# Peptides against a protein of PDB entry 2Q3Z: the designs that were tried, part 107

Target 1, 272 residues: chain A of PDB entry 2Q3Z
Amino acid sequence: YVLTQQGFIYQGSAKFIKNIPWNFGQFEDGILDICLILLDVNPKFLKNAGRDCSRRSSPVYVGRVVSGMVNCNDDQGVLLGRWDNNYGDGVSPMSWIGSVDILRRWKNHGCQRVKYGQCWVFAAVACTVLRCLGIPTRVVTNYNSAHDQNSNLLIEYFRNEFGEIQGDKSEMIWNFHCWVESWMTRPDLQPGYEGWQALDPTPQEKSEGTYCCGPVPVRAIKEGDLSTKYDAPFVFAEVNADVVDWIQQDDGSVHKSINRSLIVGLKISTKS
Target 2, 254 residues: chain A of PDB entry 2Q3Z as posed
Amino acid sequence: YVLTQQGFIYQGSAKFIKNIPWNFGQFQDGILDICLILLDVNPKFLKNAGRDCSRRSSPVYVGRVGSGMVNCNDDQGVLLGRWDNNYGDGVSPMSWIGSVDILRRWKNHGCQRVKYGQCWVFAAVACTVLRCLGIPTRVVTNYNSAHDSNLLIEYFRNSEMIWNFHCWVESWMTRPDLQPGYEGWQALDPTPQEKSEGTYCCGPVPVRAIKEGDLSTKYDAPFVFAEVNADVVDWIQKSINRSLIVGLKISTKS

## One batch from the design tools (peptide; made by RFdiffusion4, then SolubleMPNN)

Design b2_p18_2_s2 (from b2_p18_2, 10 letters changed)
Fold by OpenDDE base, seed 2:
Structure b2_p18_2_s2 (fold): chain B 272 residues (1-272), chain A 18 residues (1-18)
Amino acid sequence: as target 1 above (272 residues)
Amino acid sequence: RDEILASLTKQVPIGSQF
């Protein structure tokens, strides 16, 4: 989980699982230096360098910083996400074959955001950085991955009497989503939450004002303990949200239906 | 078919029509 530089990332759909090869390259020339630059341009360092540096011995702290810095949404982070197939002014997310070129481009252009990434690109870059910093990390893929936007552990669709989706369709389920799990102790939590921690660098929701997510104990998610920091409800919803259809009838009545035909969450953890 | 194939290589929303 630290030494492996080449691996596979799972993609596709729940019924049609596929993978791509990926070069993480955490030990390639200059990559460690780039990872250190990433830490030195993070908002917490810019605000108070001494305090930030004093906390870099904590994988909990560093993991959260890296989760925020792999995306460029709030800071001088690495990647700009894009999902609309308009990649002409950058690089298609589907064309990347490793983290090294992404990190080198970012650094060589003065920490300017690299265009473009999607979930597996964010996750893979985070995995490279965390491994480079000595934190055991793996990429994970979750099929039928929910994005809960209102923190109610539901994916809600509004429909008319004909079953047609109404409204802005803001809540959604990804065919797949990737994030990372990092191995660390959690001295900031009650005993028993050491081990794999979920971190999500894809900019989905803000946590404490920043597009970052985690670390949250995988055990807490498995056991449904949503009280654990960080971002347990959001990560729980990614793998366990219920899908609710709100059906509005012509008479103005509203009916709730739990859609059990669409099961949220099928998580695959990589072995390397 | 092309949309299905494309969905295997990129992250896309699942269709909301059930």
Scores: peptide ipSAE 0.368, ipTM 0.841, DockQ to the pose 0.459
Fold by OpenDDE base, seed 5:
Structure b2_p18_2_s2 (fold): chain B 272 residues (1-272), chain A 18 residues (1-18)
Amino acid sequence: as target 1 above (272 residues)
Amino acid sequence: RDEILASLTKQVPIGSQF
């Protein structure tokens, strides 16, 4: 999880799982220097360099910083996300085959955001950076991955009598979503939460005002301890949200659809 | 099934094709 530079990332759907090869390249020339630049341009360093540097011995702190800095939201981060199939002014997310080119482009263009990424690209770059910094890390794929935007642990759809989606379309389930898990101790938590920690660098929701997510113990998610920092409710919802499909009739009546049930979450952790 | 097959190479919301 630190020494391997090549691997696979799982994509596709729950029913049709596929994978792509990926070069993480954490030991390639200049990559460590780029990772250090990433730390040195983070908002916390710019605000107070001494305080930021004093905390870099903590993988908890570093993991949270990296989660925020892999996306370009709110900072000088690495990647701009795009999902609308309009990639003519950049590189299609589907064309990347490794993290090295992305990181080099970012650095060589004055830390300008690289166009474009989707979840597996964000996760893969985060994996490279964290491994480069000596933190054991793996990419994780979750099929039928929920994005809970209102913190109620529900994904709610509203449909008319014809099955057409009505109202707010913000709530969604991804066909797949990728993030990373990093191995670390958690001295900031009660005993027993050491081990794999989920970190999500894809800009989905803000945590403490920044588009970042985690670290949160995988154990806490498994056990449903939603009080555990950081962002346990959000990560829990990604893998466990309940889906409610409402049917609205013309008479104003509302009932839950019983036609189909969608199961949130099918997680695959990569092996070294 | 066909809707899912159309989105094997990219991340998309379920029920959407981008």
Scores: peptide ipSAE 0.362, ipTM 0.840, DockQ to the pose 0.495
Fold by OpenDDE base, seed 4:
Structure b2_p18_2_s2 (fold): chain B 272 residues (1-272), chain A 18 residues (1-18)
Amino acid sequence: as target 1 above (272 residues)
Amino acid sequence: RDEILASLTKQVPIGSQF
């Protein structure tokens, strides 16, 4: 994982899986230095450099920082996300073929956010950074990936009596979503949660006030232990949310129905 | 669900024609 500079990222849909080649390039010239700059511009460093540096021996701490810093939300992070097909003032997320150019652009422009990223770009950059920092990391793709906004582990659709979805879909399911899994011990948790930890650098929800996500033990997600830090409910929902249809009748009555035809979560983890 | 080629290269909400 740490040594692999070129790989594939899975995209597409659950029924039509696609992959793209990606150059992670963690050993390319200057990339490690850029990763260190990323740490040095994080809000925790700016607030208390000594404390931040003292915590950099913890992959848990570093992973969480990287998760937050790969996106430019809340900080001088690397990438600005955009999903509306309006990329004329930047680079289309679909144009990137590796992390190196992104990181170099970020650094060379004074740590200004790079336009633009989507999930796999965020994940890939995070993967590069984490690998640079010696943390075994892989990109993960989850098809039918839920974005739970209200922490109820549900994706809720409002439907009329004809089954047509009504209103603004605040909660939604992505055709695919990418994040990373990093291998680390979890001394901050009870024994048994070492191993793969999910980290999501795509700015979807705030965790403790910052757009970051994880690390959360993959085991915790698998076992449904939502009490584990960090962000277990959100990550759990990404792969396991139930879809609920609120069917509104003409009389104003609402019927709750579990949509069993839409299965959230089909995770593909890359292997070395 | 029905998927389109355009949705294979970018993130889109399920069911969207984006």
Scores: peptide ipSAE 0.371, ipTM 0.844, DockQ to the pose 0.500
Fold by OpenDDE base, seed 3:
Structure b2_p18_2_s2 (fold): chain B 272 residues (1-272), chain A 18 residues (1-18)
Amino acid sequence: as target 1 above (272 residues)
Amino acid sequence: RDEILASLTKQVPIGSQF
């Protein structure tokens, strides 16, 4: 996981799985230095350098910082996300073939956000950074990945009497979503939560005021321990949310229906 | 078909139109 520089990232849909080659390039010239710069421009360092540096021996702390810094939300982070197909003023997320060019662009432009990324780009860059910092990390893909915005473990659709979705889809399901899993001990938790930890650098929801996510033990998600820091409910929902349709009738009545046709979550892990 | 194929290379909400 730490030593592999080239790999594959899975994309597509649950029914039509695709992959792209990706150069993580964690050992390429200057990449480690860029990763260290990333740490040195994080908000926690800027607020209290001594405290931040004293905590960098913790992969839990570093993982959380990296998840926040790979996106440019709230800070001088690496990537700006965009999903509206308007990429003319930057680089299309689909054109990237590795993390190295992204990180070099970020650094060479004074830590200015790189345009643009989507989930796999965020995940891949995070994977590179974490590997550089000695944390075993892999990219994972979850098909039919839920984005729960109100922390109720549901994806709720409002539908008219004809079943058509009404209003803006605040809550939604991605065809696929990528994040990373990192191997670390969790001395901050009860025994047994060491191992793979989910981290999500794509800016989806704020965690403690910052667009970051995790680390949360994969075991906790699997066992449904939603009390486990960090962000267990959100990550749990990504892979386990139930889908509910609120069907609005013309008379103003609303019928709740469990949507059993939309199955959230099909997670695959890479072997790289 | 082209819309389906395009959806395989980018992240999109399920049920989104292309």
Scores: peptide ipSAE 0.378, ipTM 0.841, DockQ to the pose 0.475

Design b2_p18_2_s3 (from b2_p18_2, 10 letters changed)
Fold by OpenDDE base, seed 2:
Structure b2_p18_2_s3 (fold): chain B 272 residues (1-272), chain A 18 residues (1-18)
Amino acid sequence: as target 1 above (272 residues)
Amino acid sequence: KDEILASLTRQVPIGAQF
């Protein structure tokens, strides 16, 4: 989980699982230096360098910083996400074959955001950085991955009597989503939450004002302990949200429809 | 066909099927 530089990332759909090869390259020339630059341009360092540096011995702290810095949404982070299939002014997310070129481009352009990433690109870059910093990390893929935007552990669709989606379509389920799991102790939590921690660098929701997610114990998610920091409800919803279809009739009545065909969450963790 | 193939290589929302 630290030494492996080449691996596979799972993509596709729950019914049609595929993988791509990926070069993480955490030991390639200059990559460690770039990872250190990433830490040195993070908002917490810029605000108070001494305090930030004093906390870099904590994989919990570093993991959370990296989760925020792999995306560029709030800071001089690495990647700009784009999902609309319009990539002419950058590099298609599907064109990347490794983290090294992304990190080098970012650094060589003065820490300017690299265009473009999607979930597996964010996850893979985070995996490279965390491994480079000595934190055992793996990429995880979740099929039918929910994005809960209102923190109710539901994905709600509103439909008219004809089945047409009405109103805001903000809540969604991804065909797949990737994040990382990092191995660390959790001295900031009750005993028993050491081990794999979920971290999500894809900018989906703000956590404490920043587009970052985790670390949250995988055990807490498995056991449904939503009180566990960080971001347990959000990560729980990614893998366990209930899907509710509300059918609105002209008379103002609302009926709940249960979609049994759409099951949120099918997590696959990598062994390398 | 192209959308199905694209959905295997990129992250996309699952459309409402009803």
Scores: peptide ipSAE 0.373, ipTM 0.837, DockQ to the pose 0.459
Fold by OpenDDE base, seed 3:
Structure b2_p18_2_s3 (fold): chain B 272 residues (1-272), chain A 18 residues (1-18)
Amino acid sequence: as target 1 above (272 residues)
Amino acid sequence: KDEILASLTRQVPIGAQF
């Protein structure tokens, strides 16, 4: 996990799994220095450098900082996300082959956000940074990955009588989504939650006012303990949300239907 | 078919298909 510089990231769909090669490059020249710059430009450091530095011995703290700093939302973070297939003013997310070029571009342009990323790019860069900082980390892919926006553990679609989705798709299910899992102790939690922790650097929802997610024990998600910090309900929903259709009829009546055809969550963990 | 192929290379919402 820490030592592997090259790997594969899984993409596609649950029915048609594909992968791409990725160079994490955590030991390439200058990458550690860039990771340290990333820490030194984070909002917590800028607010109180002494407090931030004193907490960098905690992989929980560092993981949460990295989750927030890999995206450029709210801060001088690394990547700008874009999903509308219009990438002409930057680099297509599909064009990246490794984390090193992204991190170097970010640093060389004065910590200006790099255009553009999608989930696997965010996850891969986070994986590089965390590995560089000595935290065992792997990229994971979840197929049929839910994005719950209101923390109710549901993906709700409003549909007309013909089954067509109406209004803005506030909530959605991705064909796939990537995040990272990092190995760490959790002295801030009750015993038994050490091990793999989910961290999601893709800017999906705010956690305590910042676009970051985790760390949350994978065990807590598996066991349904949604009280564990950080962001257990959100991560749980990514892998286990129920899908509900609100079907509006011509007479204005609304019928609630559980969508059993769409099963949320099929998580694939990498071995490297 | 092009939409299916595109879904193999990038993130896309799938909720509309179900």
Scores: peptide ipSAE 0.373, ipTM 0.837, DockQ to the pose 0.489
Fold by OpenDDE base, seed 4:
Structure b2_p18_2_s3 (fold): chain B 272 residues (1-272), chain A 18 residues (1-18)
Amino acid sequence: as target 1 above (272 residues)
Amino acid sequence: KDEILASLTRQVPIGAQF
């Protein structure tokens, strides 16, 4: 995982799986220096450099910092996300073929956010950074990936009597979503949660006030231990949320129905 | 709704096309 510079990222849909080649390039010239700059501009470093540096030996700490810093939300992070298909003032997320150009652009422009990323771009850059910092990391793709906004482990659709989705569609399911899994020990947790940890650098929800996510043990997600830091409910929902249809009738009555036809989560983990 | 091809290359909310 740490040694592979080229790989594939899975995209598309559950029915139509696609992959793209990606150059992670963690060993290319200057990339390590850029990763260190990324750490040196993080809010925790700016607040207390000594404390931040003292914690960089912890892959848990570093992973969480990287998760936050790969996106430009709340900080001088690397990428600005955009999903509205209007990319004329930047680079289309679909145009990137590797992490190196993104990181170099970020650094060369004074740590200004690079336009633009989507999930796989965020994940790939995070993967590069984490690998560069010696943390075994892989990109993960989850098809039918839920974005739970209210932490109820549900994706809720309001539907009229004809089954048409009504109102604000803030809670939604992505055709696919990418994040990373990093291998680390979890001395901050009870024994048994070492191993793969999910980290999500795509700015979806705030965790402790910052757009970051994880690390959370993959085991915790598998076992449904939602008390496990960090962000277990959110990551759990990405792969396991139930879809609920609130069917409103003309008389104002509402019927709750579990939508069993839409299965959240089909995770593909890259293997070396 | 997004075209199927576009849905293979970028993130989009799940719609009837999926």
Scores: peptide ipSAE 0.371, ipTM 0.839, DockQ to the pose 0.443
Fold by OpenDDE base, seed 5:
Structure b2_p18_2_s3 (fold): chain B 272 residues (1-272), chain A 18 residues (1-18)
Amino acid sequence: as target 1 above (272 residues)
Amino acid sequence: KDEILASLTRQVPIGAQF
């Protein structure tokens, strides 16, 4: 049997796809209370409790708050990200098997950030919280996922004649990246953008001063409507950025590589 | 560069590989 609170998350690479089992546990005892605490410690509540509470009927508003609060950047959020393979002072991101332990640790330690997460851990915790709050949500995996840092929809690499990357560019492509899609209406947008909305809780770029991302209609990304709030250019780049490899010669000239190509984006979503 | 085996278990940049 498969419990409705259990699922799978896709990982690995485009050529070697794997999955892991995950316990979302959105209906386990005390999890709803922890999700409400998460809302009550968010910066918008601390600034104006009455205004924050009045907006919690909006899945758009709640989704954006959750995206920001699942990471601990700029607030009392749940998870600290780490990617350098040095996890000795915490829990390895690869050791987690569900969202419940993470949320309980966060709450039981006075809303202290939990060490550590990577993309699928952030996405899975966000999925748990959103489901707990009544928002239909699924985890999405994108292989060869771009992180556009300068909002130009390009991932550019500069290499010397020996093929070595020159250290100036911090832009990257992940082997895989995970985020969530939530089902909601978008009364704040033009008609036709109801349905799946992308939300990315991994702290990659700031949106309106906070490490959060979305909600943005999946339809807007598919149609290339980059004016659509929230964060359409960033999410578009994750799945559609153009990769440019440059070779710098000894004379300082730069030429586009014809022997290196990488296709950004292979998105897999679970049926919900 | 991260080893292929490591890339199956964790999130890693691939920009240096391609």
Scores: peptide ipSAE 0.366, ipTM 0.834, DockQ to the pose 0.467

Design b2_p18_2_s4 (from b2_p18_2, 11 letters changed)
Fold by OpenDDE base, seed 3:
Structure b2_p18_2_s4 (fold): chain B 272 residues (1-272), chain A 18 residues (1-18)
Amino acid sequence: as target 1 above (272 residues)
Amino acid sequence: VDEIEKSLTKQVPIGSYL
């Protein structure tokens, strides 16, 4: 996980799984230095360098910093996300073939955000950075991945009497979503939560005021321990949310229906 | 077919892809 520089990232849909080759390139020239720059421009370092540096021995701390810094939301992070197919002023997320070019562009442009990323790009860059920093990391793809925006562990659709979705989707299920899992001990938690920790660098929801996510023990998610820091409810929802349809009638009445046809979560872990 | 293939290469909300 630390030594592998080339791998595959899974994309597509649950029914039509695809993959792309990806060069993580964590050992290419200058990449480690760029990863260190990433740490040195993080808001916590800028606020208190001594405190930040003193905590960099903790993969828990570093993982959380990296998850926040891979996206450019709220900081001088690496990537700007975009999903609307308007990529003319940058690079299409679909054009990237590795993390190295992204990181080099970021650094060479004075740590200005690189346009553009989507989930797998964020995840792949995070994977590169974490590997550079000696943290065993893999990219994970979750098909039918829920984005719970109101922390109720549900994906809620509002529908008219004909079953048509109404208004802007306040919540959604992605065809796929990528994040990373990193191997670390969790001395900050009760025993037994060592091992794979989920981290999500895609800017989806704010955690403690910053677009970051995790680390949260994969075990905690699997066991439904939503009290486990960090961001267990959100990550749990990505893989386990129930889907609810609110059917609106002309008389203003609303009928709640559990949507059993939309099954959230099908996670694939990578070997490299 | 081409549009479906392209939709599999990007992240989209369910129901927004072909």
Scores: peptide ipSAE 0.367, ipTM 0.829, DockQ to the pose 0.459
Fold by OpenDDE base, seed 5:
Structure b2_p18_2_s4 (fold): chain B 272 residues (1-272), chain A 18 residues (1-18)
Amino acid sequence: as target 1 above (272 residues)
Amino acid sequence: VDEIEKSLTKQVPIGSYL
């Protein structure tokens, strides 16, 4: 998980699983230096360099910093996300074949955000950086992945009598979503939460005021311990949210229906 | 729908191609 430079990332859908080859390239020339620059331009370093540096021995701290810095939201981070098919002023997310070119472009342009990424690009760059810093890390793909924006563990759709979605569509389910899992101890938690920790660098929800996510023990998600820092409810919902349809009739009546045809969550962890 | 889904290589909302 630290030594592998070449791998595969799973994409597509639960029905039609695909993969692409990816060059993580954590040992290529200059990549370690770029990872150190990433740490030295993070908001916590700029606020208090001594405090930030003193905490870099903690993979929990470093993992959280990296999850925030891989996206350019709120800081001088690496990637700008885009999902609307308008990529003409940058590089299409589907064109990337590895993390090295992305990181080099970021550094060579004065830490200017690289256009553009989607989930697997964010996850792959995070994986490269974490591996470069000596943290065992793998990319994870979750099919039918929920984005719960209100922390109620539900994906709610409002529909008319004809089944047409009404109102705000901010809550949604992705065909797939990628994040990373990193191996670390959790001295900040009760015993038994060491092991794989989920980190999500795709800017979806703010955590403590910053677009970052995790680390949260995979065990906590499996056991439903939603009090576990960081961001357990959000990560839990990505893999376990229930889908609810609220059907409004012409008479103003509202009917609740649990959508059993759409099951959230089919997680695949890579072996490399 | 299946043909469209099978062709996807990007991340999209499930409801966007139905």
Scores: peptide ipSAE 0.486, ipTM 0.918, DockQ to the pose 0.600
Fold by OpenDDE base, seed 1:
Structure b2_p18_2_s4 (fold): chain B 272 residues (1-272), chain A 18 residues (1-18)
Amino acid sequence: as target 1 above (272 residues)
Amino acid sequence: VDEIEKSLTKQVPIGSYL
C-alpha cells in the first residue's frame, strides 16, 4: 500500500465490473517534491506556516489537507472536475493512465488546475500523494454510490403519478464512485477506530467550509456511528442511503414510497 | 473506443449507463 507503484482501479457498474491499469508512481523522480509543494500551497500553510508545519506529523491532519488540495475548488489544488463530456479545452478524464503526468503538469504550470478529472482520477492522485508522504493508502470503488446533498441519509426523488421524475435532479446515485482509504491511528477518537480511514477528494460537499471529506473510520461507518469526525453522515450515505420516491397524485396528494429496487452501495477495496 | 467500453469507463448517474 506504500511500495506498490503500479495498480488497478475498478470502474463500470455493479453488473459490469471493469478495471483499468494505473501508474501511481509515488517514487518517480520529482514526485515527492511536488507533494511537498502541494502542502506548501494549502490555505492553512498560507495563513500560518508554523502551525501547519507543526501539524504535519499527524496523518489525520495531512489526510484532510490532501483531500482538499487534490481538487481545485477552494484553493490552488490539482484537478478540476467535469462530467458533461465537454473536454475540448483540456484532457478527457478517461485518457489519463497515471498520477505522475497530472502532478507534473500541475507543478510545471505554476500550480494551475489540471483539466479534467472525475472520481477515480481524484482518488488516484490522492492515493499517490498520501503514499508518497508515507501513509498506507488504497483506492476504493463503490458501485451504486449515493450523493446525499441535504444530510438526511436519503436519496429523494419527486415523481408524478406516472413515475416520471419532476424538477431538477440534485441528489443522485452514481454508477460508481471512487475515494481512498488510508491506514492510521485515531488518537483524537475513542479506542478501536484505528485502521482504515475513508478520505474523499472528489468535490461533492463542503466540510467545514472546504470541499474535502474525512478522514472517517471505516469501522464507524460499518457500525453506524455518525457522530465520528470527519463527515461520517456523508460517507455513510454513500454506501447506505435509502431511496425514497415522493409520488404526487393528480389530486395534489403526495405518497411516500420506499424504492426497494435501488440498492445503494457495493464497495470493492483494492489489494494494490 | 467502443461505445460500450466508453460507458464503463466514465462516472454517470444511475439509469444512464450499462
Scores: peptide ipSAE 0.372, ipTM 0.829, DockQ to the pose 0.410
Fold by OpenDDE base, seed 2:
Structure b2_p18_2_s4 (fold): chain B 272 residues (1-272), chain A 18 residues (1-18)
Amino acid sequence: as target 1 above (272 residues)
Amino acid sequence: VDEIEKSLTKQVPIGSYL
């Protein structure tokens, strides 16, 4: 979880699981220095360097900073996400084979955002950075991963009487989504929440005004403790959201239907 | 076949591929 520099990231779909090899490269030349630069350009450091530095001994604090800084939303972060297949002005997310080139490009271009990433790229870079900083971390893949936008633990689709989806799909289910789990104690929580903590660097929703997510105890998600900081409801929804169809009839009536054919969440954690 | 293979290598909303 700290020493492994090469691994696999799971992709594909729930029915067709695939993997790609990935070079995390946390011990390659200059990578530690780049990780330290990442910390030194984070908004909290820029606001109050002394306070930020005083908190870098906390893996909870550092994990949250890294989850925000791996994406370029809100800050001088590493990666710009893109999902529309228009990658001509950058590098296709599917072309990356490791974190090292991404981090080097970011640093060498004055901490300018690297184009482009998708979930596994964000997760892999976060994994590299966290491992480099001495935090045991693994990439996790969740199939049929929900993105709940309104914090109601539901994925809601509006349909006409024929079952056709109406309007813009604001909420969605990904074929797969990747994030990281990091091992840490949680002295900021009640006893029993030490261990694996979920962190999500893919910019999906803002947490306390920043595109970041976690750390949240994996145990809290498993037990349904949604009061646990950080971002427990969002992470819970990624793996457990119910899918609801709101069916509008011709008479203007609306019927709620639970879509049992769409099962959210099938999480696979890496073994190494 | 190529479309299916591509969908397995990128993150996409469910229903946007098949």
Scores: peptide ipSAE 0.366, ipTM 0.833, DockQ to the pose 0.455

